Peptides against a protein of PDB entry 5A53. Designs and how they scored, part 238

Target 1, 230 residues: chain A of PDB entry 5A53
Amino acid sequence: LVENVKQALFIPGQSCNKNLHDIMVDLSALKKPDMKRFNRKNDIHPFEDMSPLEFFSEKNDCSLMVLMTSSKKRKNNMTFIRTFGYKIYDMIELMVADNFKLLSDFKKLTFTVGLKPMFTFQGAAFDTHPVYKQIKSLFLDFFRGESTDLQDVAGLQHVISMTIQGDFQDGEPLPNVLFRVYKLKSYKSDQGGKRLPRIELVEIGPRLDFKIGRIHTPSPDMVTEAHKKP

## One batch from the design tools (peptide; made by RFdiffusion4, then SolubleMPNN)

Design b2_p30_7_s2 (from b2_p30_7, 10 letters changed)
Fold by OpenDDE base, seed 2:
Structure b2_p30_7_s2 (fold): chain B 230 residues (1-230), chain A 30 residues (1-30)
Amino acid sequence: as target 1 above (230 residues)
Amino acid sequence: GIPVDSVEFFAKYKEAEKYYEENFIRSRPL
């Protein structure tokens, strides 16, 4: 993969509140150092006019954006946006349920800033259903960071786990996506040999349950261009 | 901590990495 690490811009919308701000701070901490945050509210309605987001993408050189808004209909809404050539590629609304936990709600553990997370996905729909495939693609793309050789698993500390909350059938409402962050603890195996170490996961936060909202998908032509490999 | 199966965990991790590489989306034209 011959592209620089994608930069993220976190944007408080006009309706951004304290809870959303706190969520924004905690989630954006996982994207350091490849993250910018606006400290001012911006009146942006991406499903009505995408032009302001394209402007911000170009001006800040950020191909990833998150807009923080809240309303009665879309409470604690995080709109995730990707751009291609500073044009909107895709968007998805992910509304944070009220049961969220911040980093401050967990035992503070030391972690190295800028380390690439390990991802785990739970639920067959992440591979088959177009919406969950988009979510999988988005979060991998969002938090991938620098390409490190797979051999340095010993340096990886964080696990981002995404789980589809239950089974569903065609025509049913899409289950929430459970976002969890863990620290990987590795223990030496007492048995001298090529056995994988014993591992434990310690939740470190934030804890977010995402309700899926509105989606914008790219044109087939834009998909073709964005998937071109050198 | 929550104990997890090491083999299963690292398999899922490698699968996610492979998926990312195979489905990489550029932010800019080539």
Scores: peptide ipSAE 0.632, ipTM 0.947, DockQ to the pose 0.877
Fold by OpenDDE base, seed 3:
Structure b2_p30_7_s2 (fold): chain B 230 residues (1-230), chain A 30 residues (1-30)
Amino acid sequence: as target 1 above (230 residues)
Amino acid sequence: GIPVDSVEFFAKYKEAEKYYEENFIRSRPL
């Protein structure tokens, strides 16, 4: 599949506050260099009218967008949007819980900009439940970056971990998704055997607990078109 | 740091990569 790296546009909504701005800055740092940010607030209500987002997608050549809004009902809301042919493909609201940590809350560790993250998903629902499958697809798509050879693990520096917060039954509210970012540390095992290197994960931030909000899903026809392989 | 099992970790990583390739969504028509 030869497509260029998907570009992300971060959009502060009219209700964007300092906390959301800080979250936006830190999360968008993980998408560098394939990221743009608007400096001005934009009055966008994507679940009422999607047209402004489609316009921004086309104008900025960005197939990924994140709208930052906050209200009493939807505090610290990050609406993640994907487009296909500059039309809305899918949307999901992910509200950041108040217990978030910024990069500044962690020990400053440098990572190489533009390196592809390693993803880990914890929770069976990422493979079975449609909402969590969408989240898995979205985050993989959002942070893929440049395609590296799967064999070149040696260059990989950071891990994005997504965990479903506990078990749930049908009809229960969907558990939060715990978003964590780690630096991978590898240690040579001094024991002369062919043992895989010991690895450790060091949290580097941001730390975000996402509450799931509203969702928009594509039409079956759009799904078919978007999944076509050359 | 948090120690993790290397085998399990890299298996999960490869699984996520495979999933992405199999479920790739184009941003534009062919």
Scores: peptide ipSAE 0.646, ipTM 0.949, DockQ to the pose 0.878
Fold by OpenDDE base, seed 1:
Structure b2_p30_7_s2 (fold): chain B 230 residues (1-230), chain A 30 residues (1-30)
Amino acid sequence: as target 1 above (230 residues)
Amino acid sequence: GIPVDSVEFFAKYKEAEKYYEENFIRSRPL
């Protein structure tokens, strides 16, 4: 392991409402135990002044932050922030569409807290387009958790699936990213069948469709420093 | 549940894991 598990801080902004709070609670449950939440609203405008976030990163020893804000222009906005040396590395606004589903909307399936999710990405742009590459990097980094032995499929409980909603051309609005969480169900194949178990995915929530908003990208120097391997 | 091809699923999973390891971003300087 190059570093310890990255800690996340969830921050309700001044405009945080009940829906955003519920989304925050449900999404942050996937990051337990490596998560803190503020109980108080904070008036933070990260694209105007990043200094409060850098201060919170350092003070709380959290290299991941999520700011929860809502306005008419940016409804249900989750600003995801990463820091490097407690300085802003990157930021992205992901606005949750109104069709969201909470954990309470699904059959309560227990999963072990702290287990590493399996990720799947659908859409070629996750490998080619800079914004979707940032999203891929962010979510992998955010939910990586502790390294589990990859050989024990039995220890793998949940899947985070991220899908780009449709094709797009240059100059078109970026399609939403469909965030889905599944429980992996494994069934023993009959002795004469495929060596790999049959698997099914059961959606467990939350279900979030992310509209992409504003982005901050790191400087080339910060990219170089952050990608250094020992 | 949604049935999925196990081979394809685990291939995608391993690909995502490989991507993470290859593109790891530090939170602090070395």
Scores: peptide ipSAE 0.648, ipTM 0.950, DockQ to the pose 0.876
Fold by OpenDDE base, seed 4:
Structure b2_p30_7_s2 (fold): chain B 230 residues (1-230), chain A 30 residues (1-30)
Amino acid sequence: as target 1 above (230 residues)
Amino acid sequence: GIPVDSVEFFAKYKEAEKYYEENFIRSRPL
């Protein structure tokens, strides 16, 4: 790893409601221990003025932020922000559809806090389309956690799955991204020769369908600086 | 639980890890 684990700050906006608060609590639980939450609402409009977010990034030493807002046009909106040197790198609005499920809607399964999730992405556009590439990059960056040696696969307990909801053509509205969290169950396969255990996925929540909103992309110079390897 | 092919699943996992390492974004200057 080139850097320490990125810290996340969850910020309730002025229009944050109970549903968004509950979603914030459940999603942020997956980022423990590398997460902070504000208890007070903050009047932040990141697509009008980014300065308050840059200030919070620096003050809290968090390079990841999530702003929780809701309006008629942008209901249940989670604005995901990344910073580079405490300056805005990128932003994306992801609006949670009304069919969301909280952790309380699933059978409570214990998992170890701080374990690195396994990621799976479904949909070719995650590799080709700039918006879905940003989403893939963002979620990998957001939830990676501590670098464990790949040899400790036996310690990996949960899977984050992201699926593009259907096919689309150029000029069509971008399909939603289906966010799902599973616990991995492994069974010793007694059937000779398969070196890999039989696995099952058990959904543990939260379940979120993300509608894509507004996007901010970094300058080419900032991209070059952020991708520098020692 | 939902049964999943172990080979395909772990291949997708390794692909995602490789992608992350190749496309790592720093939070601070070097």
Scores: peptide ipSAE 0.634, ipTM 0.947, DockQ to the pose 0.886

Design b2_p30_7_s3 (from b2_p30_7, 10 letters changed)
Fold by OpenDDE base, seed 5:
Structure b2_p30_7_s3 (fold): chain B 230 residues (1-230), chain A 30 residues (1-30)
Amino acid sequence: as target 1 above (230 residues)
Amino acid sequence: AIPVDAVEFFARYEEAEKYYEENYLRSKLP
């Protein structure tokens, strides 16, 4: 049984500001049509009480949520939440650095809404470190969309690239994750010998550098149930 | 525009797809 496409709910917190609102709009555009947004601010503190988020997950039938908050300690904070059976599975705070770029900062390119993005992950820690594994899992889960039966590379237009910013050792602060979105351009190679087309990536935005904050991880039992193949 | 190696690019794409399929997280109870 293939589950339906996971729906995302974007929630402005009480401390949501203009910058976070703009980021929310641009990031949520990549999740269309499988996205809802609240227009009203909600006073939610997910690391203190998760019950409001579980309620919203169930009432909106959204297994993906993003809470937008900002404080002096946690500026431009996007809390990404996943649910299993409308219960909190995991949470991660990703704070957007001040150097962010919106879609309006890039050349407007026409793209088809609802196409499945291609993903690229740069950094060995995405496969070894538990926090970066969670981030990899989260973003794949968040933006995968519908499985296009079109195995045809020609239908793939968007690339989401995630890069760990530099090396780190145990006990050091975790490097930021660089979130980039590109449009794939494919050119027929006039060179008769290369079976693969020449490709170019054009950045389309948004550009977000994520600082990692607080994390909630599921219980082992919930992991087992959530990964259970039917 | 950023030129990228097509072979490397598509290999990374396929790896990410495989990872997602192998580590698929259900959102609802069966």
Scores: peptide ipSAE 0.554, ipTM 0.922, DockQ to the pose 0.905
Fold by OpenDDE base, seed 1:
Structure b2_p30_7_s3 (fold): chain B 230 residues (1-230), chain A 30 residues (1-30)
Amino acid sequence: as target 1 above (230 residues)
Amino acid sequence: AIPVDAVEFFARYEEAEKYYEENYLRSKLP
């Protein structure tokens, strides 16, 4: 079953500033063509009332949403929301650290829109810790494009790398997630009969360090329903 | 440019793809 590519809606909140807008533009460029953006600011507080987001999900036929807000407590906050049946499935606040880099900070490489990214996850907690498992699931779900059966290496131009910044113990603050985007360069190695392709990754941006904020987890019933194969 | 081992890189890619297939949230689009 070729599942339809999930559509993303980017929503500037009332407190959205220029920096967040620029981050939104650059991050959303990775989701083209399966992305919509609101041009108007919306006063949405998803952890207080989720109803407006459910309404937007249904009205725009978007199962992915990103709310852009900024405050002193939650600077450069990207709230990632997923819906299932136009109901909130999960939410996570990911605050972009001030050391971010935009696409303009990197050498402009031709980016083919709509190519499926490869993912790499660094850190054992992506497989074991509930929060990082949610992040892994979210980003895989968010940026996975069309399942082209074309294992054509030519279609694999971009790598999204997510790294947990350091080790942590139970009860400690969760380390940031380092979001990096690379262009894959493949070189034919002419060395001595074994044509092992040499791969190089060139960072293309954006570069985002995500601080984890508030989380809404799905109900067990929603988890069961969302994983049911038809 | 970051040199990456191609075999290891593709193995990680396949693992991530498998994980996605197993954990994909199916949108009940009506």
Scores: peptide ipSAE 0.326, ipTM 0.844, DockQ to the pose 0.705; fails the geometry check
Fold by OpenDDE base, seed 2:
Structure b2_p30_7_s3 (fold): chain B 230 residues (1-230), chain A 30 residues (1-30)
Amino acid sequence: as target 1 above (230 residues)
Amino acid sequence: AIPVDAVEFFARYEEAEKYYEENYLRSKLP
């Protein structure tokens, strides 16, 4: 089953500020053309009432949503929401640290809109820890775009890198996730052999360090239904 | 510019793609 590309809806909450708006604009640019943004603030509290998000999911035909809110306790908070059948599947709060960089802070490099990014994950916990597994799943799902045949590596321009900031043990606070975006530069090797091209990464932004907040996880039944291959 | 090992880079890319295919989350009911 080839599902249509998942559409994302970016929602400014009532407490959305200029910094969050700028972050929203830059992050959502990576999801073009499969992205919608609301221009008006919406008073949504997803961990209190999820019904407004389910309504927006259905009305906009978006299975991905990002709510932008900020408070003293949850500064620069991006709540990522996924839906299945327009019902809430999962949610996670990712708070952007104050050291963020916007696209304007980097050298403007031309990129083609709509190209599928390559992903890199650094940290064993992305495969073992339930929260980081959810983050890995979320970002892959969010930015994958169209399923292109793996053969067109030549069309891959962007790398999304996610790194767990340091080691941690059970019971310790979860380290931040470092979100980085690079442009891939490939140089033809002048040496006539089957040598892999020389690759360089150039950071293009945005640069976001995510502090993990509250999480909503799906029921086992929803997991089973959402992962059923037709 | 950050030089990266091409072999390692593409291996990580393929791993991420495989992970997505194996863990694909549907958005709608069939």
Scores: peptide ipSAE 0.359, ipTM 0.864, DockQ to the pose 0.884
Fold by OpenDDE base, seed 4:
Structure b2_p30_7_s3 (fold): chain B 230 residues (1-230), chain A 30 residues (1-30)
Amino acid sequence: as target 1 above (230 residues)
Amino acid sequence: AIPVDAVEFFARYEEAEKYYEENYLRSKLP
């Protein structure tokens, strides 16, 4: 059984500001058509009470949620939430640094809505460190879209790149994750009798540097159930 | 535009796809 494409719900929190709203609009555009947005602010504090998010997950049939909040301590905070059976599976706070760029800051390129993005992850910690493993899993899960056969690679236009900003040691603050979106341009190159495709990446936005905040992890039992193949 | 090695790029893409298939998270109970 191929599970349906996961739907995302974007929720402005009570402290959502114009910048967060603009970021929400641009990031959610990458999830079209599998995205809903609330137009009203909701007073939700997921690390104090998760029940409102479980309610929204069920009522909107969304297994992905993003809560937009901002405070002095947690400026431009995007809380990413996943649910399993409409119960909270995991949560992570990703705070957008002030150097963000919106889609309007880049040259407008036409792209087809709903195409599956390609992913690239830079940094060994994405495979070894539990927090970065969660981030990798989250973004793959969030943006994968429809399962397309590898034969449709010719139709792939978007690249989502995630980079850990520098090395770190145990006990040090976790480096930011650099989120970048590119359009793939493919050119037929006839060099040396092998038609090696020449590819170029054009940044299209948004550009987001994520500072890692609070995390909620699932119970081992929930992990087992969520990964159980039917 | 940033030139990228196509072979390396597609290899990284395939690795990410493989990782996702191996670590697929269901959203609903069976």
Scores: peptide ipSAE 0.366, ipTM 0.868, DockQ to the pose 0.884

Design b2_p30_7_s4 (from b2_p30_7, 8 letters changed)
Fold by OpenDDE base, seed 5:
Structure b2_p30_7_s4 (fold): chain B 230 residues (1-230), chain A 30 residues (1-30)
Amino acid sequence: as target 1 above (230 residues)
Amino acid sequence: AIPVDAVEFFAASAEAEKYYEENYIRSKPL
């Protein structure tokens, strides 16, 4: 890939609460060093006016943004935004369910900051359904980090797992997406050098169950431009 | 700790990486 690592900007909205702040801190830790956070609340309503987000994208050189808001209708709402040429490409509201866990709720494990995560997606809808395809694309794009050709599997420490919570039919509410972060543990198999190592996943947090909210999708022209390869 | 099949896990991870590369969205115009 010819582009540099996409930078993320975390923005507290006016309705940002303590829980969202804590979630923001923990989720943004997975994006280090390619992350900025605002310390001040900003009055932004992206589904009413996108211009403030486009302004922040350009001023901070961040093509990824997360707006933290909370209301009675949209509690613990994380609006994920991507930009193309500092214009809004797509947006999705992901509301964090009340059963969330912070990094402090898990056993602290030593890990290297800035390592590329491994990804796993569970649920057929990640390949077929447009909303879940957008979520898959978004989280890959958000957390992928630096493209290193030499992924020594021995160096890979983190796994980001996303699971669709159950089956659904057309016209039904979209199931939640279960966001989980694990540390990969690899054990040498005592059974001769030709067998794949035994692996175990240890949850490290944060643990987030995302309820899907409102979505903005790019124009076909913007899709065409954003998918151009050199 | 959650035991997982190593073959399935690494295959799923490689598929996700391939998907990312094939469906890459630029942040800026060319």
Scores: peptide ipSAE 0.660, ipTM 0.950, DockQ to the pose 0.896
Fold by OpenDDE base, seed 1:
Structure b2_p30_7_s4 (fold): chain B 230 residues (1-230), chain A 30 residues (1-30)
Amino acid sequence: as target 1 above (230 residues)
Amino acid sequence: AIPVDAVEFFAASAEAEKYYEENYIRSKPL
């Protein structure tokens, strides 16, 4: 990678509640050490005025941001923002469904901070549909972290899995994205004298079902600039 | 624990990594 690891800033909005704060804490734990959190609530409405987010991006040197808000219309809303040159590149509202589970709801499994997750994406729309392509891009970009030389399966500790909840047709509401985090367990299986690696996934949390909300997409010019490779 | 096929899993993980590298979005201009 030509750039340093992208830093994330978690921002509690004015309407941030306890549940959303707990979600923020747990999700941000997956981004350690490359994460900052504000302790103060900030009144930010990114789809009305993006300027405060651009200011925070620059001031904190964070190209990733998550705004935590909650309203009757947009309950448990996580607005994910990316910046390019401290200007808004894209935004997406992902509302956490009420069936969420925190890390405390799972068996305490330690993971090493800063290890690169493995990713799996389930659903053809992650490759074809613009919104799901944005989500795939976002979550890869958000959680990929530093390239560790520990390519050894033994060093790979956790998996981020994203699944589109069911099939959909054109004009239908976009299905939720099921966010799951697993610990990878590898076992030596002696089947027939060949050591086949057996793997198991153990859910470690958080468990989040994301309802897709509003989206902001970059200008074509910004896309071109942001995709430039050296 | 969810048993998964190791070959399929690692293939999917490698595909996601490849996608990330191929579709990398810069945070700052070159």
Scores: peptide ipSAE 0.680, ipTM 0.954, DockQ to the pose 0.858
Fold by OpenDDE base, seed 4:
Structure b2_p30_7_s4 (fold): chain B 230 residues (1-230), chain A 30 residues (1-30)
Amino acid sequence: as target 1 above (230 residues)
Amino acid sequence: AIPVDAVEFFAASAEAEKYYEENYIRSKPL
């Protein structure tokens, strides 16, 4: 991959509350050092007018954005945005359920900032359903970080896990996506001639259950341009 | 701590990495 690490901009909307601010702080900590945060609220309605987000993308050189808003209909809403050439590529609303846990709710396990996460996706719809494919693509793109050479596998310390909450049929409401972050613990296994390490996952937070909201998808032409390989 | 199968876990992680590389979306034109 020839591009630099995608930079993220976290934007408090006008309706941003304390809970969303705390969630923003914790989620953005996973994107350090490749993130910026606005300290002031901005009146942005991306599904009505995308132009303010395109302006912020260009001005801050950020191809990833997260807008934090809250309303009665869309409580604790995180709108994830990607840009291509500083134009909106895609958007998705992910509403955080009230059962969220912050980093402060977990035992303080230090992780090294800037290490590449491992990813796991649970649910067949991540490979088949267009909305869950977009979510998979988005979170990989958002948190992947530097393309390190294979030699840095020994540095892999944390896991981002995404699970679709249950099965669903066509025409049913889309199940929530369970976002979890773990620290990988590896132990030498002395038992039995296969030197397979025993591994354990320790949850470190944040814990977020995402309800899916509105979506914007790119034009076919923009998809073609964005998928060009050098 | 949640015990997980190391082989399955690393396979799933490698699959996610492969997916990312195969489906990479540029942020800027070539």
Scores: peptide ipSAE 0.669, ipTM 0.952, DockQ to the pose 0.889
Fold by OpenDDE base, seed 2:
Structure b2_p30_7_s4 (fold): chain B 230 residues (1-230), chain A 30 residues (1-30)
Amino acid sequence: as target 1 above (230 residues)
Amino acid sequence: AIPVDAVEFFAASAEAEKYYEENYIRSKPL
């Protein structure tokens, strides 16, 4: 990896409520230590004016941002933003369904802060459909953390799983994305052969079902610049 | 606890990692 770990900024919008605050706290805990949170509400409307987000990106040196807003039309809305050179690269609204679970709803399991998660994606559209490809890219980029050498598989404690909720056809509403977080449990098989360890996933939270909202995509030129490798 | 196939799980995890490396988006210009 040619860059430092991307830093995330969590921003309560003016309409941020207790549920969104709790979700923000729990989701941002997965991004520690590479995370900042604002304690003050900010009146930001990113699909009307992006300039305040670009300013916050630069001022806080955060290329990842999450704006927490809620309205009748966009309840429990998390706008995920990425920047390139402190300019908006992409944005996506992900609205948390009312069936969410917080970390407090699960058995508290000790996990080390700052460990890189493993990722699993379920649904062919993550590889083919532009919106789900953006979501895949975003969550990988958001939670990847430090480049640990692959050799520390023994240090991998948690799994981020993203599932597209059912099949859909062209022209249909995009299914929700089911966000799940698991602790990986590995058991040595007692049979002395080179058998792969038995693994189990234990859900640790938060549990979030994301409804897809509005999207902003980068210009082709910005895509080309952002994908340049040294 | 959800039992999962270790081979399938680690393959899917490695694929996601490979995807990230191949499709890496810079935060700043070169």
Scores: peptide ipSAE 0.654, ipTM 0.948, DockQ to the pose 0.884

